# Ledger of designs, part 11: peptides against a protein of PDB entry 6B4E

Target 1, 295 residues: chain A of PDB entry 6B4E
Amino acid sequence: TNFDKISKMFWHYKDKIAQIKQDIVLPIKKADVNVRNLLSRHKRKINPKFGQLTNSNQQLFKIQNELTQLINDTKGDSLAYHWILNFIAKAVVHQAETEVRVKPESALPLGKLTLYLLVQFPELQELFMARLVKKCPFVIGFTCEIDTEKGRQNMGWKRNNENKWEDNTSYDERMGGILSLFAIITRLQLPQEFITTTSHPFPIALSWHILARICNTPLNLITNTHFVILGSWWDAAAVQFLQAYGNQASKLLILIGEELTSRMAEKKYVGAARLRILLEAWQNNNMESFPEMSP

## One batch from the design tools (peptide; aimed at target 1 N216 Y245 N247)

Design b1_p11_4_s3 (made by RFdiffusion4, then SolubleMPNN; from b1_p11_4, 3 letters changed)
Fold by OpenDDE base, seed 5:
Structure b1_p11_4_s3 (fold): chain B 295 residues (1-295), chain A 11 residues (1-11)
Amino acid sequence: as target 1 above (295 residues)
Amino acid sequence: MLPVPEEAQIE
């Protein structure tokens, strides 16, 4: 693992966030009043859609179609189009931080919706990835020290109005929620209408990157959060990961579940204990996945 | 722990 390259990737996306603000968010405030009104109306219509997802494919397709129409309404104006996509990117990640955080299986319908939008609107891909990396650097296997304020900020820690960091549980759960969404996206097949014409924008190989890079991370940088997000990933994607990579997948799952947890045993991380339980369930031929969505 | 390859290897 070349961690310098990963760091460069991390900062690329951090810089992209600043660029988005400068080139998309701020300029739209000076745009034509009709454009601003359109975007305001569309924002209000789009925002609740993510919360309307259920474990129903029928409902998913309905929402996909509605969002597609709303986004297409903006394509005549490049700035408006990019603005609405950036809004969607933010909204999806926010949904992961809130709903998926408390109900991990909700990542499946959200992931399906997101993957559809990523393929349907390719310009969403960089906007979405930038938001993901900013909020949860674990999605690209980036880790830095959190013993400094800047380090914590880089790893996505939030401060309240009193300049106090969020509690560990809140951070762990947010990271787990975001990672669950990303993991789901990586293990989903493309929608049938795209499978023969388009490459997967965030394929299962990116799950391999996450696991490999965490395994290769210096042990002094490994925290409870790493194990929490690995557990979240496991619930979301382990079954499909094994299907994709077979014996190689098995070896890597053993490395994170047995070897990495063993090396960090002295820390007695709660997340590590959970990951061990997941490993043991697998060893007992009881690896579970999220239930498939209803028709 | 031996380094894990960045990519899965083609078997």
Scores: peptide ipSAE 0.397, ipTM 0.888, DockQ to the pose 0.135
OpenDDE base, seeds 1, 2, 3, 4: peptide ipSAE 0.051, 0.359, 0.139, 0.367; ipTM 0.746, 0.872, 0.853, 0.877

Design b1_p11_5 (made by RFdiffusion4)
Pose (drawn by RFdiffusion4):
Structure b1_p11_5 (pose): chain A 295 residues (1-295), chain P 11 residues (1-11)
Amino acid sequence: as target 1 above (295 residues)
Amino acid sequence: PTVSDTPPPLQ
């Protein structure tokens, strides 16, 4: 892995976040009353819909239809359309760092909803990817030091209610939940309305990049967070990763489960212990996936 | 071990 290229990719998405603020978010303050009213009303109607998802496909379709109508209502104004898509991208990532953090299997319905929106509204793709990278750089394999305040900000750290950094556990759980959503998206087939006509925007090769880049990361930059997101990724996508790459996926899963954990054993990282358990469960023919969605 | 960043072909 050429980590200079990974850094260039990271800063490309960081620049995109700045461009979104300059060209989408700030100009909306100057939009006409009709646009402001529509966006104010629609953002209220959109916000709770992500938490109304359940394990039921019928409920997923209902929410997809409700959101599709609300988004289509904004298409008459390119700025309002891009603003509501940016709002949705932020809301989905927030849902991942809150609900998916507590209930990892909720990444499956949320991933199906997000993938549907990503192909129904393609302008969402760049907005969503930039948001993921800003909040969870592990999705592209970016890692930098967190000894400095700027390094902590680069890696997606947050502060609590007193300018102190959130504890390591809170950060690790957030990163798992965000990366779990992206991992579900990379292993999902497109919905039937698009599977016959459209290329998957974030395919399973992106999962290969995450694993390979963590395995190629200098060991002095590896933390408990790398093991936590790999465990979250495993739960969400290891079965389909093997279906896609076979013996090569097996070699990579062994590398992360046996070798990466062994080389960092003195650190006694909690996430490394769980990743070893996941490796042993697979070796005992008991690899799990999230239960498929109910009717 | 160094792992290729390019994924192998699908199986």

Design b1_p11_5_s1 (made by RFdiffusion4, then SolubleMPNN; from b1_p11_5, 5 letters changed)
Fold by OpenDDE base, seed 3:
Structure b1_p11_5_s1 (fold): chain B 295 residues (1-295), chain A 11 residues (1-11)
Amino acid sequence: as target 1 above (295 residues)
Amino acid sequence: MKVSIEPPPLV
């Protein structure tokens, strides 16, 4: 079944996270002191760069070049190389959880940077996807019940140091931030230097999968978060999605914006109300996208 | 709601 396929993919990435810990993260802790010192220095240089992104392409290119150089410095040691890529995967997702959460349009420069790195360093792709699915299963359209502790954990809910779950607003905003980033990546064109040599690693088809799988989710599993992330996706990618799939895209946008919201109207979800506003704006020929970056 | 999981052709 469709559900079985999604579940298998979800657990594949859960297994991948466990593998990354076993094969990359833990071994580095026992590695040579020089390697550990190198990686510590690189970590300190890499971490602030994601926060240095602006709406400037010039600044983006500068950061791309700096990160490329820092990553290339580790290629002589396979374990160090994979460790730094895993660190970057975690840092990018963290930036989505923090900055994109409060400033959704920041997903554009972050997405451009991430896509560049995914193409430049193909080994980042599996590491990044595993981290995304762990933090935000919505990126593959996975949903499970959240009435159990295990269900909440599977859906990326966090607990604080007092073992209390995060509040609903915090969870919704984090999921929205991560999904915004992923949506942006799926709708971006490859950098000009890669168009003829490489296929897009996370193409717009993955956005179709997200929407379709959510539409096919049993209604008893649909929450406010589903509508929040659909709204985040809409802001990030709806324009380009319509360009890619035309009338079929329109039908799917109507299904999520009208049909799904209507079926869940009794719940009075705030996220659903926002999604209906986005639908209405589109119907009034006022569909907006994030502004393009400056030179 | 039943939606095709596989995307249609690009336009």
Scores: peptide ipSAE 0.560, ipTM 0.964, DockQ to the pose 0.856
OpenDDE base, seeds 1, 2, 4, 5: peptide ipSAE 0.559, 0.556, 0.558, 0.559; ipTM 0.964, 0.963, 0.963, 0.964

Design b1_p11_5_s2 (made by RFdiffusion4, then SolubleMPNN; from b1_p11_5, 5 letters changed)
Fold by OpenDDE base, seed 1:
Structure b1_p11_5_s2 (fold): chain B 295 residues (1-295), chain A 11 residues (1-11)
Amino acid sequence: as target 1 above (295 residues)
Amino acid sequence: MEVSSEPPPLV
């Protein structure tokens, strides 16, 4: 694993966030009042849609169509179009931080919606990835020290208005929620209408990168959060990952579930204990996945 | 642990 390359990728997306602010967010604040009003109306219509997802594919398709129309309404103004996509990227990640963290299986409909939008609107891909990396750098297998304020900030830790860091549980849950969404996206098939026309923007290979990069991470940088997000990934994608890579997947699952947890046993991480339970369940032919959505 | 960072072929 070339960690320098991963760091460069991390900073690329951090820079992209700064660019988005400069080139999209700030200019819209100064844009024509009609454009701002349009975007305000669209924002209000779009935002509830993510919470309206259910385990129904029919409902998913309805929301996909509604969002597609709302986004297309902005294409007459490139700045407005990019602004609405950036808003969507933020909203999706926010939904992962709030809903998926408490109901991991909700990642499935959210992931399906997100994947559809990523393919339908390719410009969303960089905006979404930048937001993901900012909020949860684990999605690219990036890890840095959290002994410094800058290190914590880089790893997506939040501070409240009193400059107090969020508690470990809150951080772990947020990271788990975001990673669950990303894991789902990586293991989903493209919608039928896109299979022959485009490649998957965030394929299952990205799940391999996450696991492999974490396995290769210096042990002094491994935290409870790493195990929490691996557990979240496992629930979201392990079954499909095994289907994709077979014996090689099995080896990697054993490495994270047994070897990595064993190496960190002295830390007594709760996340590691859970990951070992997941490994044991798999070894007992009891690996579970999220329930499939209804028609 | 040293794991290949590149995914193997899909099965």
Scores: peptide ipSAE 0.484, ipTM 0.953, DockQ to the pose 0.951
OpenDDE base, seeds 2, 3, 4, 5: peptide ipSAE 0.482, 0.483, 0.483, 0.484; ipTM 0.953, 0.953, 0.952, 0.953

Design b1_p11_5_s3 (made by RFdiffusion4, then SolubleMPNN; from b1_p11_5, 4 letters changed)
Fold by OpenDDE base, seed 1:
Structure b1_p11_5_s3 (fold): chain B 295 residues (1-295), chain A 11 residues (1-11)
Amino acid sequence: as target 1 above (295 residues)
Amino acid sequence: MKVSSTPPPLV
């Protein structure tokens, strides 16, 4: 693992967030009033769609079509198009922070929707990845110290209006929610209409990167959150990961579930205890996955 | 503990 490369990637996306603000978010305020009004209307129509997802593929396809139309309506203005995609990127991540956090299985329909949009609108990919890395650097296996203000900010910690950091549980759950979404995306197949013409934008290889990079992270930087997000990843993608990489996947799952947890046993991390339970369930042939969606 | 960050071939 080249941690310098990971850091460069992290800062690339952090810089991308700043660039998005300067080149997309701020300029739209100076755009024609008709464009601003259109985007305001579209924002109001788009935002509820993510909460309308269910375990139904029929409902998913409906929402996909509705969102596709709404996004296409903005293509007459490049700035408007990029603005709406950036809004969607933010909304999807927000849904992961809120809904997936409390209902991890909701990552499946959200991930399917997101993957469809990422392929249908390729310009969403960098916008979405930038938002993911900003909110949850674990998606690229980035870790830094959190004993400094800047370190906490880099790792996606929030402060409230009173400048108080969020509690550890809230942070862990948010990171778990975001990571669950990303894990799902990495293990999903492309929609049938794209599978022969397009490469997967965030393939299962990115799950390998997450696990491997965490395994290679200096132990002094490993926190309960690392184990929480590994557990979230496990629930979301472990079955498909084993299918993808076979014995090599098994070795890596044992490394995170047994070796990494054992090395950190003195910390008594709750997330590590859960990960051990997941490992034991797998060893007993009881590895679970999220239920498949209905037709 | 050192793991290759390069994914192995898909099976």
Scores: peptide ipSAE 0.427, ipTM 0.947, DockQ to the pose 0.953
OpenDDE base, seeds 2, 3, 4, 5: peptide ipSAE 0.424, 0.426, 0.425, 0.426; ipTM 0.946, 0.946, 0.946, 0.946

Design b1_p11_5_s4 (made by RFdiffusion4, then SolubleMPNN; from b1_p11_5, 4 letters changed)
Fold by OpenDDE base, seed 1:
Structure b1_p11_5_s4 (fold): chain B 295 residues (1-295), chain A 11 residues (1-11)
Amino acid sequence: as target 1 above (295 residues)
Amino acid sequence: MKVSETPPPLV
């Protein structure tokens, strides 16, 4: 693993966030009042849609269509279009941080919606990835030290208004929620209408990257969070990952579930204990996945 | 522990 390359990728997306602020967010504040009013109305209509997702494909398709129309209404102004996509990217990640963290199976409908939007509106891809990497660098297998303020910030740790870091549980849950969403996206098939015309923007190969990069991470940088997000990934994608890569997938699952946890046993990480439970369940032919959505 | 970052072929 070339960690320098991963670091460069991380900083690429961090720079992209700064660019988005300069080129999209700030200019809209100075845009025509009609454009600002349009975007405000659309924002209000779009935001609740993510919370309206259920385990129903019918409901998913309804929301997909509604969002598609709302986004298309902005295409007359490139800046407005990019602004609304950036808003959506932020809203999706926020939904992962709030809902998926407490109900991991909600990642499935959210992931399906997100994947549809990513393909339907390709300009969303860089905006979304930038937001993901900012909030959860684990999505690209990036890890740095967190014994410094800058290190914690880079790894997506939040501070409250009193400059106090969030607690470990809150951080772990947020990272798990975001990673669950990303894992789901990587293992989903493209919607039927896109399969023959478009490549998957975030394919299952990206799950391989996450696992491999974590396995290759210097042990002194491995934290409880790494095991938490691996557990979240496992619940979201392990079944499909095994289907995709077969014996090679099995080897990698054993490496994270057995070898990596064993190497870190002295730390007594709760996340590692959970990952071992998941491994044992798999070894007992009891690997579970999220329930499929209804028609 | 060294794992190839390159995904294997899909089965």
Scores: peptide ipSAE 0.623, ipTM 0.969, DockQ to the pose 0.940
OpenDDE base, seeds 2, 3, 4, 5: peptide ipSAE 0.622, 0.621, 0.622, 0.622; ipTM 0.969, 0.969, 0.969, 0.969

Design b1_p11_6 (made by RFdiffusion4)
Pose (drawn by RFdiffusion4):
Structure b1_p11_6 (pose): chain A 295 residues (1-295), chain P 11 residues (1-11)
Amino acid sequence: as target 1 above (295 residues)
Amino acid sequence: SSSVGAPPEPS
């Protein structure tokens, strides 16, 4: 892995976040009353819909249809359309760092919803990827030091209600939840309405990049967070990763489960212990996936 | 070694 190229990719998405603020978010303050009214009303209607998802496919389709109608209502104005897509991208990532953090299997319905929106509204793709990278740089394998305040900000750290950094557990759980959503998206097939006509926007090769780049990361930059997101990724995508790459995926899973954990054993990282358990469960022919969605 | 090392993506 050429980590200079990974850094260039990271800063490209950081620049995109700045461009979104300049060209989408700030100009909406100056939009006409019809646009402001529509966006104010629609953002209220959109916000709770992500939490209304369940393990049921019928409920997923209902929410997809409701959101499709609301988004289509904004298409008459390119700025309003891009603003509501940016709002949705932020809301989906927030849902991942809250609900998926507590209930990891909720990443499956949320991933199906997000993938559907990503191909129904393709302008969402760049907005969503930039948001993921800003909030969880592990999705592209970016890692930097966190000794400095700027490094902590680069890696997606947040502050609590007194300008102190959130505890390590809170950060690790957020990163797992976000990366779990992206991991689901990379291993999902497109919905039937698009599977016959469209290339998957975030395919399973992106999962290979995450694993390979963590395994190639300098060991002095590895933290408990790397093991936590790999465990979260495993729960969401290891079965399909093997289906895609076979013996090569097996070699990579062994590398992360046996070698990466062994090299960092003295740190006694909690996530490394869980990743070893996942490796042993697979070696005992008991690799799990999230239960498929109910009707 | 400074990393565990992983190969590039297969074809």

Design b1_p11_6_s1 (made by RFdiffusion4, then SolubleMPNN; from b1_p11_6 with E9L S11A)
Fold by OpenDDE base, seed 2:
Structure b1_p11_6_s1 (fold): chain B 295 residues (1-295), chain A 11 residues (1-11)
Amino acid sequence: as target 1 above (295 residues)
Amino acid sequence: SSSVGAPPLPA
């Protein structure tokens, strides 16, 4: 693992967030009133759609079509188009922090919707990844120390309006929710209409990078959160990961489930205990995945 | 400790 490369990638996306603010978010405030009105109407129509997802593919396709139309309405103005995509990127991640956090299986319909939009609107890819990395650096396997304020901020810790840090449980759960969504996206197949013409924008190889980079992270930087997000990843993608990489996948699952947990045993992390349970379930031929969606 | 390498080719 080249940690310098990972760090450069992390800061690239941090810079991208700043660029988005400067070039998209702020300029739209000075845009023509008709454009601002259009975006306000579209925002109100788009925002509730993510919460309307169910375990139904029929409902998913309906929402996909509705969102596609709404986004296409903005293409006549490049700034408006990028603004609406950035809004969608933020909304999807917010849904992961709230709904997926408490109901991990909801990552499946959300992930399917997101993957469709990422392929249909390629400009969404960088906007979405930048938002993911800002809020959950674990998606690219980035870790830094959290003994400083800056370190905590870099790792996506939030402060409330009183400048108090969120509690460890809240942070762990938010990171787990975001990572679940990303894991799902990496293990989903492209929709049939794109499979022959487009490469997967966030393929299963990115899941490999997450696991490998965590395994290679200095042990003094490993926290309970690392094990929590590994558990979230496991629930979301372990079955498909094994299908994709076979024996090599098995070795990596053993490394995170057995070796990494054993090395950190003295810490008695609750997340590590759960990951060991998942490993044991797999060893007993009881690895589970999220249920497939209905037609 | 041996570092985990790059992803293999998917099966």
Scores: peptide ipSAE 0.102, ipTM 0.816, DockQ to the pose 0.278
OpenDDE base, seeds 1, 3, 4, 5: peptide ipSAE 0.091, 0.095, 0.094, 0.093; ipTM 0.811, 0.814, 0.814, 0.810

Design b1_p11_6_s2 (made by RFdiffusion4, then SolubleMPNN; from b1_p11_6 with S1P E9L)
Fold by OpenDDE base, seed 4:
Structure b1_p11_6_s2 (fold): chain B 295 residues (1-295), chain A 11 residues (1-11)
Amino acid sequence: as target 1 above (295 residues)
Amino acid sequence: PSSVGAPPLPS
């Protein structure tokens, strides 16, 4: 693992966030009133749709079609198009922070929707990744010290209006929610209409990178959050990961579930304890995955 | 040195 490269990737996406603000968000505020009105209407229509997802593929397809139409309405104006995609990127990540956080299995319909949009609208990919990295650097296996305010900010910690950091549980759950979504995306197959014409934008290899990079992270930087997000990843993608990489996947799951947890045993991290339980369940041929969606 | 390398080819 080249940590310098990971750091450069992290800061690349931080710069991308700044660029998005400068080149997309701020300019649209000065755009033609008709464009602003269009985007306001579209925003209002788009925003509820992520919460309308259920365990139904039929409902998913309906929402996919509705969003596709709404996004296509903006393609005549490049700035408007990128603005609406950036809005969607933010909304999806927000949904992960709120809904997936409390109901991890909801990552599946959200992930399917997101993957569809990422393929249908390739310009969404960089916007989405930038938002993911900003909110949850774990998606690229980045971690830094959190002993400073800047370090905490870099790792996606939030402060309230009283300048108080969010509690550890809240942070862990948010990171878990976001990571669950990303993990789901990496292990999903492309929709049938794209499978022969398009490469997967965020393939299962990115899950490998998450695990490998965390395993290679200096132990002094490993926190409970690392184990929490590994557990979230496990629930979301471990079965499919094993299917994809076979014995090599098994080795890596053992590394995170047994070796990494053992190395950090003195910390008595709750997340680590859960990860060990997941490992043991797997060893007992009881690995579980999210249920498939209904028709 | 890294204990885990690059991803293998998917099966």
Scores: peptide ipSAE 0.056, ipTM 0.790, DockQ to the pose 0.258
OpenDDE base, seeds 1, 2, 3, 5: peptide ipSAE 0.055, 0.053, 0.052, 0.053; ipTM 0.792, 0.792, 0.793, 0.790

Design b1_p11_6_s3 (made by RFdiffusion4, then SolubleMPNN; from b1_p11_6, 5 letters changed)
Fold by OpenDDE base, seed 3:
Structure b1_p11_6_s3 (fold): chain B 295 residues (1-295), chain A 11 residues (1-11)
Amino acid sequence: as target 1 above (295 residues)
Amino acid sequence: KDFVGAPPLPA
């Protein structure tokens, strides 16, 4: 694992966020009033769609079609198009921070919708990844110290309006929600209509990178959050990961579930305890995945 | 110390 390269990638996406603000978000504020009105209407129509997802493929397809139409309506104006995609990227991540956080299995319909949009609108890919890395650097296996203000900010910690840091539980759960979504995306197959025409934009190999990079992270930087997001990843993707990489996957699951937890045992992290439970369930031939969606 | 190498090709 080359951590210098990971850091460069992290800062690349931080720069991308700054670029998005400068080139997309700020310019639209002084754009033509008709464009701003269009985007305001579309934003109001798009935003509730993510909360309308259920464990139903029929409902998913309906929402996919509705969003596709709404996004296509903006393609005549490049700035408007990129603005609406950036809005969607932010909204999807927000949904992961709120809904997936409390109901991890909701990552499946959200992930299916997101993957569809990522393929249908390729310009969404960099916007989405930038937002993911900003909010949850764990998606690329980036870790830094959190004993400084800047370190906490880099790792996605939030402060409220009174400049108070969010509590540890809130941060852990929020990171878990975002990571669950990303994990689901990496393990989903492309929709049938895209399989022969395009490659997967965020393939299962990215899950490998997450696990491997965390395993190689200096132990002094490993926190409870690392184990929480590994547990979230496990619930979301472990079954499919094993299917994809076989024995090599097993070795990596043992590394995170047994070796990493053992090395950090003195910390008695709650997240580590849960990960051990997941490992034991697997060893007892009880590996579970999220239920498939209904027709 | 590198615990895990490069990812293998998917099966």
Scores: peptide ipSAE 0.035, ipTM 0.754, DockQ to the pose 0.270
OpenDDE base, seeds 1, 2, 4, 5: peptide ipSAE 0.032, 0.029, 0.026, 0.033; ipTM 0.729, 0.713, 0.701, 0.731; seed 2 fails the geometry check

Design b1_p11_6_s4 (made by RFdiffusion4, then SolubleMPNN; from b1_p11_6, 4 letters changed)
Fold by OpenDDE base, seed 4:
Structure b1_p11_6_s4 (fold): chain B 295 residues (1-295), chain A 11 residues (1-11)
Amino acid sequence: as target 1 above (295 residues)
Amino acid sequence: PDYVGAPPMPS
């Protein structure tokens, strides 16, 4: 694992966030009033759609179609189009931070919707990845120290209006929610209409990178959060990961579940304890996955 | 020891 490369990737997406603000968000504020009104209306229509997801594929397809129409309405104006996609990227990540955080299985319909949009609108891919990395750098296996303000900010920690850091549980759950969504996306098959014509934008290989990079992270940088997000990943993607990579996947799961947890045993991390339980469940042929969606 | 970070070909 080349951590310099990972760091460069991290900062690339940080720069992308700044670029998005300069080139997309701020210019729209000065755009024609008709464009701004259009985007305001579309924003109001789009935002509720993510909360309307259920465990129903029928409902998913309905929402996919509705969002597709709304996004297509903006394609005549490149700036408006990118603004809507950036809004969607932010909204999806926000949904992961809130809904998936408390109901991990909701990552499945959200992930299916997101993957569809990523393929249907390729320009969403960089916007979405930038937002993911900003909010949860674990998605690319990036880790830095959190004993400084800047380090915490880089790792996605939030402060309230009183300049107080969010509590550890809140941070862990948010990271877990975002990582669950990303994990789901990586292990989903492309929609049938795209599977023969398009490559997967965020394939299962990216899950491999997450696990491998965390395993190679200096132990002094490993925190409870690392184990929490690994547990979230496990629930979301371990079954499909094993199906994809077979014996090599098994080795990596053992590395995170057994070796990494053992190396950090003295810390008594709650997340590590849970990951150990997941490992043991797997060893007892009781690995669980999210239930499939209904028709 | 470092684990190899490059993924194998999916099955």
Scores: peptide ipSAE 0.052, ipTM 0.802, DockQ to the pose 0.275
OpenDDE base, seeds 1, 2, 3, 5: peptide ipSAE 0.048, 0.046, 0.045, 0.047; ipTM 0.792, 0.781, 0.779, 0.787; seed 2 fails the geometry check

Design b1_p11_7 (made by RFdiffusion4)
Pose (drawn by RFdiffusion4):
Structure b1_p11_7 (pose): chain A 295 residues (1-295), chain P 11 residues (1-11)
Amino acid sequence: as target 1 above (295 residues)
Amino acid sequence: ELPIPEDASIS
């Protein structure tokens, strides 16, 4: 892995976040009353829909249809359309760092919804990827030191209600939740409406990049967070990763489960312990995936 | 099986 190229990719998405603020978010303050009214009303209607998802496919389709109508209502104005897509991208990532953090299997219906929106509204793709990278750089394998305040900000750390950094547990759980959503998206097949005509925008190869880049990361930059997101990724995508790459995926899973954990054993990282348990469960022919969605 | 897009190792 050429980590200079990874850094260049990271800063590209950081620049995209700045461009979104300058060209989409700030100009909306100056939009006409019809646009402001529509966006104010529609953002209220959109916000709770992500939490209304269940394990049921019928409910997923209902929410997809409701959101498709609301988004289509904004297409008459390119700025309003891009603003509502940016709002949705932020809302989906927030849902991942809250609900998926507490209920990891909720990443499956949220991933299906997001993937559907990503191909129905393709302008969402760059907005969503930039948001993921800003809030969880592990999705592209970016890691930097967090001894400094700027390094902590670069790695997606947040502050609590007194300018103190959130505890390590809160950060690790958020990162796992966000990365779990991205891991689901990379291993999902497109919905039938698009599977016959469209290339998957975030395919399974992106999961290979995550694992390979963590395994290639200098060991002095590895933290409990790397093991936590790998465990979250495993729960969401290891079965399909093996289906895609076979013996090569097996070699990579062994590398993360046996070697990466062993090299960092002195740190006694909680996430490394869980990743070892996941490796042993697979070796005992008991690799799990989230239960498939109900009707 | 799909080709691997990137090598992985631990030094």

